# Ledger of designs, part 102: peptides against a protein of PDB entry 5EG6

Target 1, 151 residues: chain A of PDB entry 5EG6
Amino acid sequence: RLRSQTVSTRYLHVEGGNFHASSQQWGAFYIHLLDDDESEGEEFTVRDGYIHYGQTVKLVCSVTGMALPRLIIRKVDKQTALLDADDPVSQLHKCAFYLKDTERMYLCLSQERIIQFQATPCPKEQNKEMINDGASWTIISTDKAEYTFYE

## One batch from the design tools (peptide; made by RFdiffusion4, then SolubleMPNN)

Design b1_p27_4_s1 (from b1_p27_4, 9 letters changed)
Fold by OpenDDE base, seed 3:
Structure b1_p27_4_s1 (fold): chain B 151 residues (1-151), chain A 27 residues (1-27)
Amino acid sequence: as target 1 above (151 residues)
Amino acid sequence: LPPEQRMDPELKAKSYPNAGPKNIKYA
């Protein structure tokens, strides 16, 4: 089970104020669970609980503080992102990060760059959309960060 | 690639150089 905590992922790193690819180093990030109606912004309210597929999350570099816009974490099945999966996020599966409020744009590795890649609808399965292989991410939990919630 | 070319410009424009939660204290 995954909740708001620190995670690591390969091929995603922040350096010089930019997200970029790194084949040698794992990037360290905070992943924060947000409410579905949380607005976009520099600051955000974190929701307590375990992260499920389909929920909104924030990825923040633990070193630099650089953050991506709001993402929806989705379950990956082969080369497709599942649109209706809602079970708890498992490290046994790859995941995709849909950029919230876009037309099927996903966080993607392309050569040495981090880009937005537009997924293609699956013709015969409306609950799936085809993603680029670079849009499939493997995440692992690191040492759990300790949080104190306050109003 | 130089660092400035390693990220999609549109994605960078949507990103924040320094962000964080407003209701959490790291302890």
Scores: peptide ipSAE 0.573, ipTM 0.915, DockQ to the pose 0.459
Fold by OpenDDE base, seed 5:
Structure b1_p27_4_s1 (fold): chain B 151 residues (1-151), chain A 27 residues (1-27)
Amino acid sequence: as target 1 above (151 residues)
Amino acid sequence: LPPEQRMDPELKAKSYPNAGPKNIKYA
């Protein structure tokens, strides 16, 4: 199971102060679990525990510290993102990163660019949104990150 | 494409060049 830790994903990298796609490089990131009510900002409070689908996460480059806005990690079923899945995140399955507080915008790979892609509602299944392949990500855990929590 | 053209400008505007947790100390 996935927890707030260091992860790696293909096609996502930081260079020159920008997120970009790299077919040959795997970016190393911290995926930090946040509370659902955590506000957007440069600094954030990390929640301990295993990450579940539907939860809010912060993706931060382990090298540069560059971070994307708050994301909701969602389970992917074929070409759809599941809106109500809440089981623990599994590395056996692809995931999607919904940009929190947007109109169905997802982190997406388009050629060599990292973009926002708007998912389409699934008319027959209200608990699903249709995404493209570029919005489906493979995440693998890397070396165990050890934290000391303080308030 | 150069790096500055490889990212959605709207997404970049929402991103942070340097961010981090305020309650975590890495071992």
Scores: peptide ipSAE 0.589, ipTM 0.919, DockQ to the pose 0.462
Fold by OpenDDE base, seed 1:
Order: C-alpha cells, then sequence, then structure tokens
Structure b1_p27_4_s1 (fold): chain B 151 residues (1-151), chain A 27 residues (1-27)
C-alpha cells in the first residue's frame, strides 16, 4: 500500500475552478510524489515513498480535483529557496513550490491571487535563490490516507 | 476579486480542472 499525505495550507484554496488565496480558509490538498521523469498531464503515476525536498510532486485539491502543474517542493530558509536540500519534507519548515521546467518560477501568494513569482539567483550562494514571502508556504499534514497502487 | 482574476492566467493554463493519479486508489 502507498501512503499519500493530505496537507492543508491556509492561503491556498480552489474556488470557481481557480486556485486563489484565502486568509480565512484552509485548503485541503493531496500531495502526490512523482518520479522525476514523470511527464506532465492530467493523469500521473504516483511514486511510493516519503516526499523529500527536491522531488517532483502533484498538488491536487482534495475537493475539486484541480491540480497545478508538476512542482518541485523545496525547503525554505528565510527568504530563500534551497536548491539542494533533499531531506524529508517537514512541517517544521516552510516550503516553496517550484514550477517544474520554468525559469525559477514559484507558486506565490499575492494578495488574493495565486501567481507565478520568479525567484532571483543568489550570486554568492548558488544553492539558493531568493523568493518573496508570498512564495513561502506553511503546510500541515492532515490525514495520511492509505492507497492501493497498481501498475 | 472575482474567481477568474484570482489566478495567474498562465498558471491556470498549465493547470488541470480535474486531475488524479492513475495508479492508486483509496484502500
Amino acid sequence: as target 1 above (151 residues)
Amino acid sequence: LPPEQRMDPELKAKSYPNAGPKNIKYA
């Protein structure tokens, strides 16, 4: 069996077919681990295991099924996303969601909108890139649902 | 903001209104 974690985040919600920001509502999402070479698409193959920073994930609204494109979950240190962190994702740390195959685009909260925010390189720290606070997410694990997986 | 203005249009274009895993089901 595969354990897939559901997570909640205060500022990410789906309404009217759109991801949007809500300071008063918590969104519930599935975070599915994907293989690094998993192609983009409506359907995807979930990989077994615990999610680590640097891995590719799908974030799917548990209510509507709406999903963002493939993301790479990255650890956040202050105002920077760490590019080389590979430890297990922890609720003790904020995270950032890099839009896979983009030029440093991150999922970002901007007032009431969810946008892509382009991180800036850290000239002196190649393993980091600077994000704004809106691109730093606090996630909490909720239900750890068990799944049966098949090929 | 209305819902249609609450999301980056480019991001929305890359998103899926209904997506899901093809190899897992709830136990």
Scores: peptide ipSAE 0.585, ipTM 0.918, DockQ to the pose 0.467
Fold by OpenDDE base, seed 4:
Structure b1_p27_4_s1 (fold): chain B 151 residues (1-151), chain A 27 residues (1-27)
Amino acid sequence: as target 1 above (151 residues)
Amino acid sequence: LPPEQRMDPELKAKSYPNAGPKNIKYA
């Protein structure tokens, strides 16, 4: 199970103040669990516990500190993002990162670029949104995954 | 692609060059 920790993902890297795609490098990021009502901002409060699909997370580059806006991590089934999955995030499954408070915008790899991709509603399945392969991510936990919480 | 074109401008505008948690210290 995944908790607030350091993770690595292929094709996501930070260089020159930009998120970009790299087939040769695995980006190292902190993934932080947030409360559902956590506001957007430069600073954020991390919630302790295991990360479940459907929850709000922050991705922060472990090297540069560059961070994406709040994301909702969603489970991927084939080329669809599941909207109602709420089980613990598993490294055995691909995931999608929905940009919170958008109209179905997902973090997406497009050639060498990191973009927002608008998912399409599934006509026959209300609990799914169609995404492309670039919006499906594989994450693995790394050894650096310990934090000290303070008030 | 040049670095400035490697990220969606709108996405970059929503991102933070240096951000972090306020209630934890990395070990």
Scores: peptide ipSAE 0.588, ipTM 0.919, DockQ to the pose 0.466

Design b1_p27_4_s2 (from b1_p27_4, 10 letters changed)
Fold by OpenDDE base, seed 1:
Structure b1_p27_4_s2 (fold): chain B 151 residues (1-151), chain A 27 residues (1-27)
Amino acid sequence: as target 1 above (151 residues)
Amino acid sequence: LPPEERMDPELAAKTYPNAGPENIKYA
């Protein structure tokens, strides 16, 4: 199970004040659990507990402190993001990061760029959205409890 | 790619460059 903690993910990295993709590096991020009703902003309130699919999270670079907007972490099944999965996040599964309050926009790796990728609805499966491989992420817990911030 | 081209501009506009510990509250 995953909780608010430091995680590592391949490709996603922060350099020069920007998120970017690096096939050679793993980015270190702190994933924070938020309440579903948490508003968007620079400041946010973190909740304790294990993270479940469907919950709102913040990804913050452990080095630069740069943060993405609120995301909903979703379970990935093959080439689809599951909209109704609510089980605990497992490192055995890939995940997708839905940009909250968007029209099916997901955090996506495209070559050297980090982009928003618009998922396509599954006509026959309302609980799924079609994503590409770049929108499927592998995260690994680093078991780090302390947050390191470099100003 | 240059750093400025490494991210979707629209997405970049949604990021926070300094979400340090001071911006994080714990319930």
Scores: peptide ipSAE 0.486, ipTM 0.890, DockQ to the pose 0.798
Fold by OpenDDE base, seed 3:
Structure b1_p27_4_s2 (fold): chain B 151 residues (1-151), chain A 27 residues (1-27)
Amino acid sequence: as target 1 above (151 residues)
Amino acid sequence: LPPEERMDPELAAKTYPNAGPENIKYA
């Protein structure tokens, strides 16, 4: 089970004040659970509890404090994002990060760049969207308790 | 790639440079 805590992921890294792709280092982030009706902005309210697929989250770099916009964490099955999965987030599965309030845009690695990738609807399965491998992420929980940021 | 080319400009425009503790509220 995953809660608001520090996590690590590969290929997503912040260095020199910018997001970039790195195969050499795992990036460390805080993942914060938000309410479904939380507005976009610099300030946000963090909720307690275990994170489930389909919920809204914020990713914040644990080193620089740089943050992405609101995301919906979704379960991945092979190369599809599941739209209606709502079980607790598991480290046994890859996940996708849907950019909230967009037309099927997902956080994606493309070569050395971090981009928005538009998923394609699955013709035969309305509860799935097709994503590429770059939009599939592996996250692991960390025991890092300190939140350090640099202004 | 140089730092300015490491992220899609549209996505970069949606990021926040500092989301430190002062910007986090707890309900």
Scores: peptide ipSAE 0.504, ipTM 0.896, DockQ to the pose 0.780
Fold by OpenDDE base, seed 4:
Structure b1_p27_4_s2 (fold): chain B 151 residues (1-151), chain A 27 residues (1-27)
Amino acid sequence: as target 1 above (151 residues)
Amino acid sequence: LPPEERMDPELAAKTYPNAGPENIKYA
């Protein structure tokens, strides 16, 4: 199970005030659970509990404090993101990060760039939408209890 | 790619440069 904690993911890193892709470095982030009705903004309220697929989260770089907009963490099944999965997030599975309140935009690795990738609806499976491999992320829990933001 | 081009400009515009602890509230 995953809860609000520090996590590490490959191919996502912050350098020079920008998110970038790196195969050599694993980015360390704090994943914060938000309420579904939490507004977008620099400030946000963190909720307690285990993170489930379908919930709203904030990813904050544990080093720089740089944050992405609100994301919905979704379960990945092969090359599809599941829209209705609500079980606890497992490190055994890849996940996708849907940019909340967008037209199926997902956080995606494209070569050296971090981009928004628009998923394609699955015509035969309304509970799924097609993503690419770049939009599938591996999350690993870290034992980092302390992190410092750089102002 | 230079650092400034490593992120989709549209996505970059949605990011927050420093969501430090002062910006985090706990309910």
Scores: peptide ipSAE 0.504, ipTM 0.896, DockQ to the pose 0.796
Fold by OpenDDE base, seed 5:
Structure b1_p27_4_s2 (fold): chain B 151 residues (1-151), chain A 27 residues (1-27)
Amino acid sequence: as target 1 above (151 residues)
Amino acid sequence: LPPEERMDPELAAKTYPNAGPENIKYA
């Protein structure tokens, strides 16, 4: 089961003070569990526990310290993000990162760019949103964290 | 692509340059 820890994901990388896509490297990030009511900001409070789908997380680059805005980690079923899944996050499955408090915007890889992709509602399944392959991420937990932060 | 073109501007504007240990609190 996944908990607040260091993870690696392909393509998402930080270099030169910017997020970018890299086919050559796996980005190393710490995934922090937040409370659902945690406000957006540079500072945040990390909570203990196993990470479940539907929970709010912060991704922080373990190398540069750069952080993304608050995300909701969601379970992926084929090309859909599940809105009501709440089971523990499994590394055996891809996940999607919903940008919290947006109109269905997800973290997405498009060519060499990291973008926000707007998911489309599923007309017959209100508990699902249609995403593309670029919005489906594979994460691998790492047992060691090595941090070097830059201003 | 140059670094400044590797992310949507609106997304880049939402990122934080250094969420270091001093900015992380533990409950």
Scores: peptide ipSAE 0.504, ipTM 0.896, DockQ to the pose 0.778

Design b1_p27_4_s3 (from b1_p27_4, 10 letters changed)
Fold by OpenDDE base, seed 5:
Structure b1_p27_4_s3 (fold): chain B 151 residues (1-151), chain A 27 residues (1-27)
Amino acid sequence: as target 1 above (151 residues)
Amino acid sequence: LPPEQRMDPELHARSYPNAGPSKIKYA
């Protein structure tokens, strides 16, 4: 189960006021659970509880305070994002971050850059969207990995 | 798949003063 906590990822960090990707650097972010109707902004109300797939979250750099737009965390099955999964987020499974209020845009790592990648609908599986490997993320608690924090 | 889109700086760099104490690791 994933709660609002400090987690880190290999390919996402903040440098110079921007989000960057690095195969060697690990950034530490706070994942905040938001209400589904929470508006976009630098001020937001954080909800307590375990994060479930399908919920709205904010990724905030714990060092700089920089944040991405609101995201919906979705469960990943192979190369697809599941739209209807609602079980608790597991740190042992890959996830995808849908940029809320976009047309199937997902947070994606591509050639050491953070981009938005548009998922392709699955005509035969309405509850799935096809994503690439770069849009599949693994998130782990900072206390569960040996890495050097990049400031 | 549709072409990849680079996020603009505004999407990259929104500062939130109420950042929590937790850090997220993305891999």
Scores: peptide ipSAE 0.092, ipTM 0.578, DockQ to the pose 0.159; fails the geometry check
Fold by OpenDDE base, seed 4:
Structure b1_p27_4_s3 (fold): chain B 151 residues (1-151), chain A 27 residues (1-27)
Amino acid sequence: as target 1 above (151 residues)
Amino acid sequence: LPPEQRMDPELHARSYPNAGPSKIKYA
């Protein structure tokens, strides 16, 4: 199970105020659970609890504090993102990060770049969207527990 | 990836101006 905590993922890191990809570096991020109705912004309220697929999360760089827009963390099955999975997120499984309020755009690694990849609807399975390998991420928990709290 | 199905970091920045340093509150 994954709670709001510091995690690391391969290839994703922040450099020069931008999100970049590196084959040599793992980026450390805070993954924060948000309420479904949380608005987009630099300031947000984090919920406590275990993160489930389908929930809204924020990825915040543990070093720079830079954050991506709100994401929906989704379960991955082979080359598809599951739209209706709601079980607890497992670090042992790949996940996809849907950019909330977009037309099926997912966080994707392409070569040295972090891009948005538009998933294709699965014609026979309404609960799935087709993604590529670059849009599948592995999360590994880290021992980092330091965070900045704003009241 | 077809170009029309992807957004590079430049395009992302335009679409999501609120991406940046974050202030975190806990409920």
Scores: peptide ipSAE 0.023, ipTM 0.577, DockQ to the pose 0.251
Fold by OpenDDE base, seed 3:
Structure b1_p27_4_s3 (fold): chain B 151 residues (1-151), chain A 27 residues (1-27)
Amino acid sequence: as target 1 above (151 residues)
Amino acid sequence: LPPEQRMDPELHARSYPNAGPSKIKYA
């Protein structure tokens, strides 16, 4: 199970105060669980507990302290983000980071750049949004604590 | 193709004028 801890992901790192994409470098980030009603800002309160899909999180560079806006971590099924999944976040399972309070904008890798990518509603499936491969992320924990895998 | 925009400090700063190094509290 994922909780507020240090994680690494491919194609995302911070250099010179900016977020960059790299095929070779793995950025180290803190992923922090927030309350659903936590406001945006430089200062925020971190909750204890295991992170579930649908919850609000902050990604903070472990080196520079730079942070992305509040994100909702969502479960990915193939090339769709699930809007109603609420089970514990699985290590190494694909996930998507929805930028909170946007029109379906997701954190995305495109042509070696980190961008916001607008998802498309799934026809006939109101609980899903279509994303591309660049918006699917894999989290690898760098924490020394034990955790449970969900397959 | 759906709208795309770069996620960089300038973009972040426009949306969040007080953006900077994060200060974390634990409760």
Scores: peptide ipSAE 0.157, ipTM 0.625, DockQ to the pose 0.246
Fold by OpenDDE base, seed 1:
Structure b1_p27_4_s3 (fold): chain B 151 residues (1-151), chain A 27 residues (1-27)
Amino acid sequence: as target 1 above (151 residues)
Amino acid sequence: LPPEQRMDPELHARSYPNAGPSKIKYA
């Protein structure tokens, strides 16, 4: 279970005021839990507690303070994002970051760039969207904040 | 990736006023 805390991920980092990717670099970010009805903006209110899949989060660069747009963190099953998963986020599982209020756009690593990738609907499984490997992320905590493992 | 399925975050950030430094409030 992941709490609002500082996390790191491979590839994602900020350079020159923009989000970039590197296979050899790690970026450190704060992951903040937001209310589902929180508006987009530079100013936002964070909530305390465990982060669950399906909730709205903000990723803020620990160095520059720059943030991505509001994201919905979703559970990943193989190459699909689960739309209805709501269990606590586990650092043991891959996740996807849906850009809130978009048409199935996900945060994606493409080569050495961070892009928005449009997921493909699963006609036979309406609770899933097909993503590529670049849209699957692993979160590693950089803090000793409270968390529990979840299978 | 096909062009129709990808968008540069920089372009998005310029289109929406959320690419600046964040001001965080705590509930």
Scores: peptide ipSAE 0.139, ipTM 0.580, DockQ to the pose 0.253

Design b1_p27_4_s4 (from b1_p27_4, 8 letters changed)
Fold by OpenDDE base, seed 3:
Structure b1_p27_4_s4 (fold): chain B 151 residues (1-151), chain A 27 residues (1-27)
Amino acid sequence: as target 1 above (151 residues)
Amino acid sequence: LPPEERMDPELKAKTYPNAGPENIHYA
């Protein structure tokens, strides 16, 4: 089970004040659980407990301290993000990071760039949105705050 | 790509350069 802790993910790295792609490096981040009503800002309040799909999180680079805006972590099923999944986050499954309060924008790797990718509504399945492979992320937990994993 | 081109400018504008411990509160 995932809680507020350090995590590592492939292809997401911070260098020179920018998020960027790295094929050989796993970026190290703090993932912080927030309240659903937490406002956007430089300061935020971290909640305890296990992280479930659908909850709001903050990703902070453990090395540089750079932070992304609030995200909703969503479960991925094939090429779709599930909008109503609420079970505990599993490291065995890919996840998607919806940028909170946007029109279906997801954190995405496109070539060598980190971008916002707009998901498409899934026909006949209102509880799903279609995403591309670049918007699907694999995360692993780590007990090292400034850990960088090289493949 | 140079570092400045590795991130969507709109997304970069939404980021915070230093979310240090002083900015993180615990309930």
Scores: peptide ipSAE 0.474, ipTM 0.890, DockQ to the pose 0.791
Fold by OpenDDE base, seed 5:
Structure b1_p27_4_s4 (fold): chain B 151 residues (1-151), chain A 27 residues (1-27)
Amino acid sequence: as target 1 above (151 residues)
Amino acid sequence: LPPEERMDPELKAKTYPNAGPENIHYA
């Protein structure tokens, strides 16, 4: 199970004030569990407990302190994001990061770029959205963290 | 790609440069 903690993922880094991709290294991030009604902002309140699919999270770069906007972590089934899954997040499965309050926008790796990718509704399955491979992320927890915040 | 070209500008505009410990609160 995943909780608010430091995590690592390939193809997501911060350099020069930008999120970018790297196949050579694993980016270190802190994943913070938020309340479902937490507002967007630079400041946020972290909640305790295990992270479940469908919950709101903040990703903060452990190296630079840069943060993405609020995300909803969603379970991935093949090339689809599940909209109603609510079980605990598993490190054995890929996940998708829905940009909260957007029209089906997901955090996506496209070549060397980090972009927003708009998922396509599944006509026959209203609880699923079609995503591409770049929008599927593998995360691993780590107990080793180094924080250096850049102003 | 240079760093400035590695991110969707629309997404970049939604990021925060320094979400340091002072910006993180615990309930």
Scores: peptide ipSAE 0.475, ipTM 0.890, DockQ to the pose 0.783
Fold by OpenDDE base, seed 1:
Structure b1_p27_4_s4 (fold): chain B 151 residues (1-151), chain A 27 residues (1-27)
Amino acid sequence: as target 1 above (151 residues)
Amino acid sequence: LPPEERMDPELKAKTYPNAGPENIHYA
């Protein structure tokens, strides 16, 4: 089970003020659970509890302190993001990060770049959106650590 | 790739360069 804590994911890294991809590096991040009605901003309030699919989260680089906008963590089934999954996030499953309040934009690895990828609706399956492999992420929990920022 | 080419510019514009501990509150 995943909760607000430190995590690692392959390919996602921050360097030079940018999120970028590295095939040889695992990025270390804090994943924070937010309330569904938490507003976007530099400041945010973290909630306690296990993270479930469909919930709003913040990813903060443990090294630089750089944060992405609010994301909704979604369960992945093959090459589709599930819109209605709400079970606890499992490290055994791939996940997708929907950029909250966008038109189906997901955090995506494309070659050496981190981009927004627009998912395609599934006309016959309204609870799914088609994503590519680059929008599927593997998360591994790590030990909690104090924030260390390098500016 | 140069750092400036490693990220979607529109996405970068949505990021926060310093989400320090002082900006994180706990309920």
Scores: peptide ipSAE 0.489, ipTM 0.894, DockQ to the pose 0.796
Fold by OpenDDE base, seed 4:
Structure b1_p27_4_s4 (fold): chain B 151 residues (1-151), chain A 27 residues (1-27)
Amino acid sequence: as target 1 above (151 residues)
Amino acid sequence: LPPEERMDPELKAKTYPNAGPENIHYA
């Protein structure tokens, strides 16, 4: 089970003030659980508890402190994001990061860039959206607990 | 790719440069 903690993910890294792709480096991030009604902003309130699919999270680079907008972490089944999955996030499963309050936009790796990818509704399955492989992420928990920010 | 092209500009505009501990509150 995953809770608000430090995590690492392949291909997602912050360098030079940008999120970018790195095939050789795993980016280190803090994943923070937010309330569903938490507003967007530089400041946010972190909630305690285990993170479930469908919940709102913040990803913050553990090195630079750079943060993405609010995301909804969703379970992935093959090349689809599940809209109604609500079980605890598992490191055994890939996940997708839906940009909250967008038209099906997901955090996506495209070549060497980090982009927003618009998912397509699944024609026969209303609880699924079609994503590409670049929008599927693997998260590994890390034991880093200390904040280390570079000024 | 050069650093300026490594991120979608629209996504970049939605990011925060420094969400350090001072910006994080705990309930």
Scores: peptide ipSAE 0.497, ipTM 0.896, DockQ to the pose 0.783

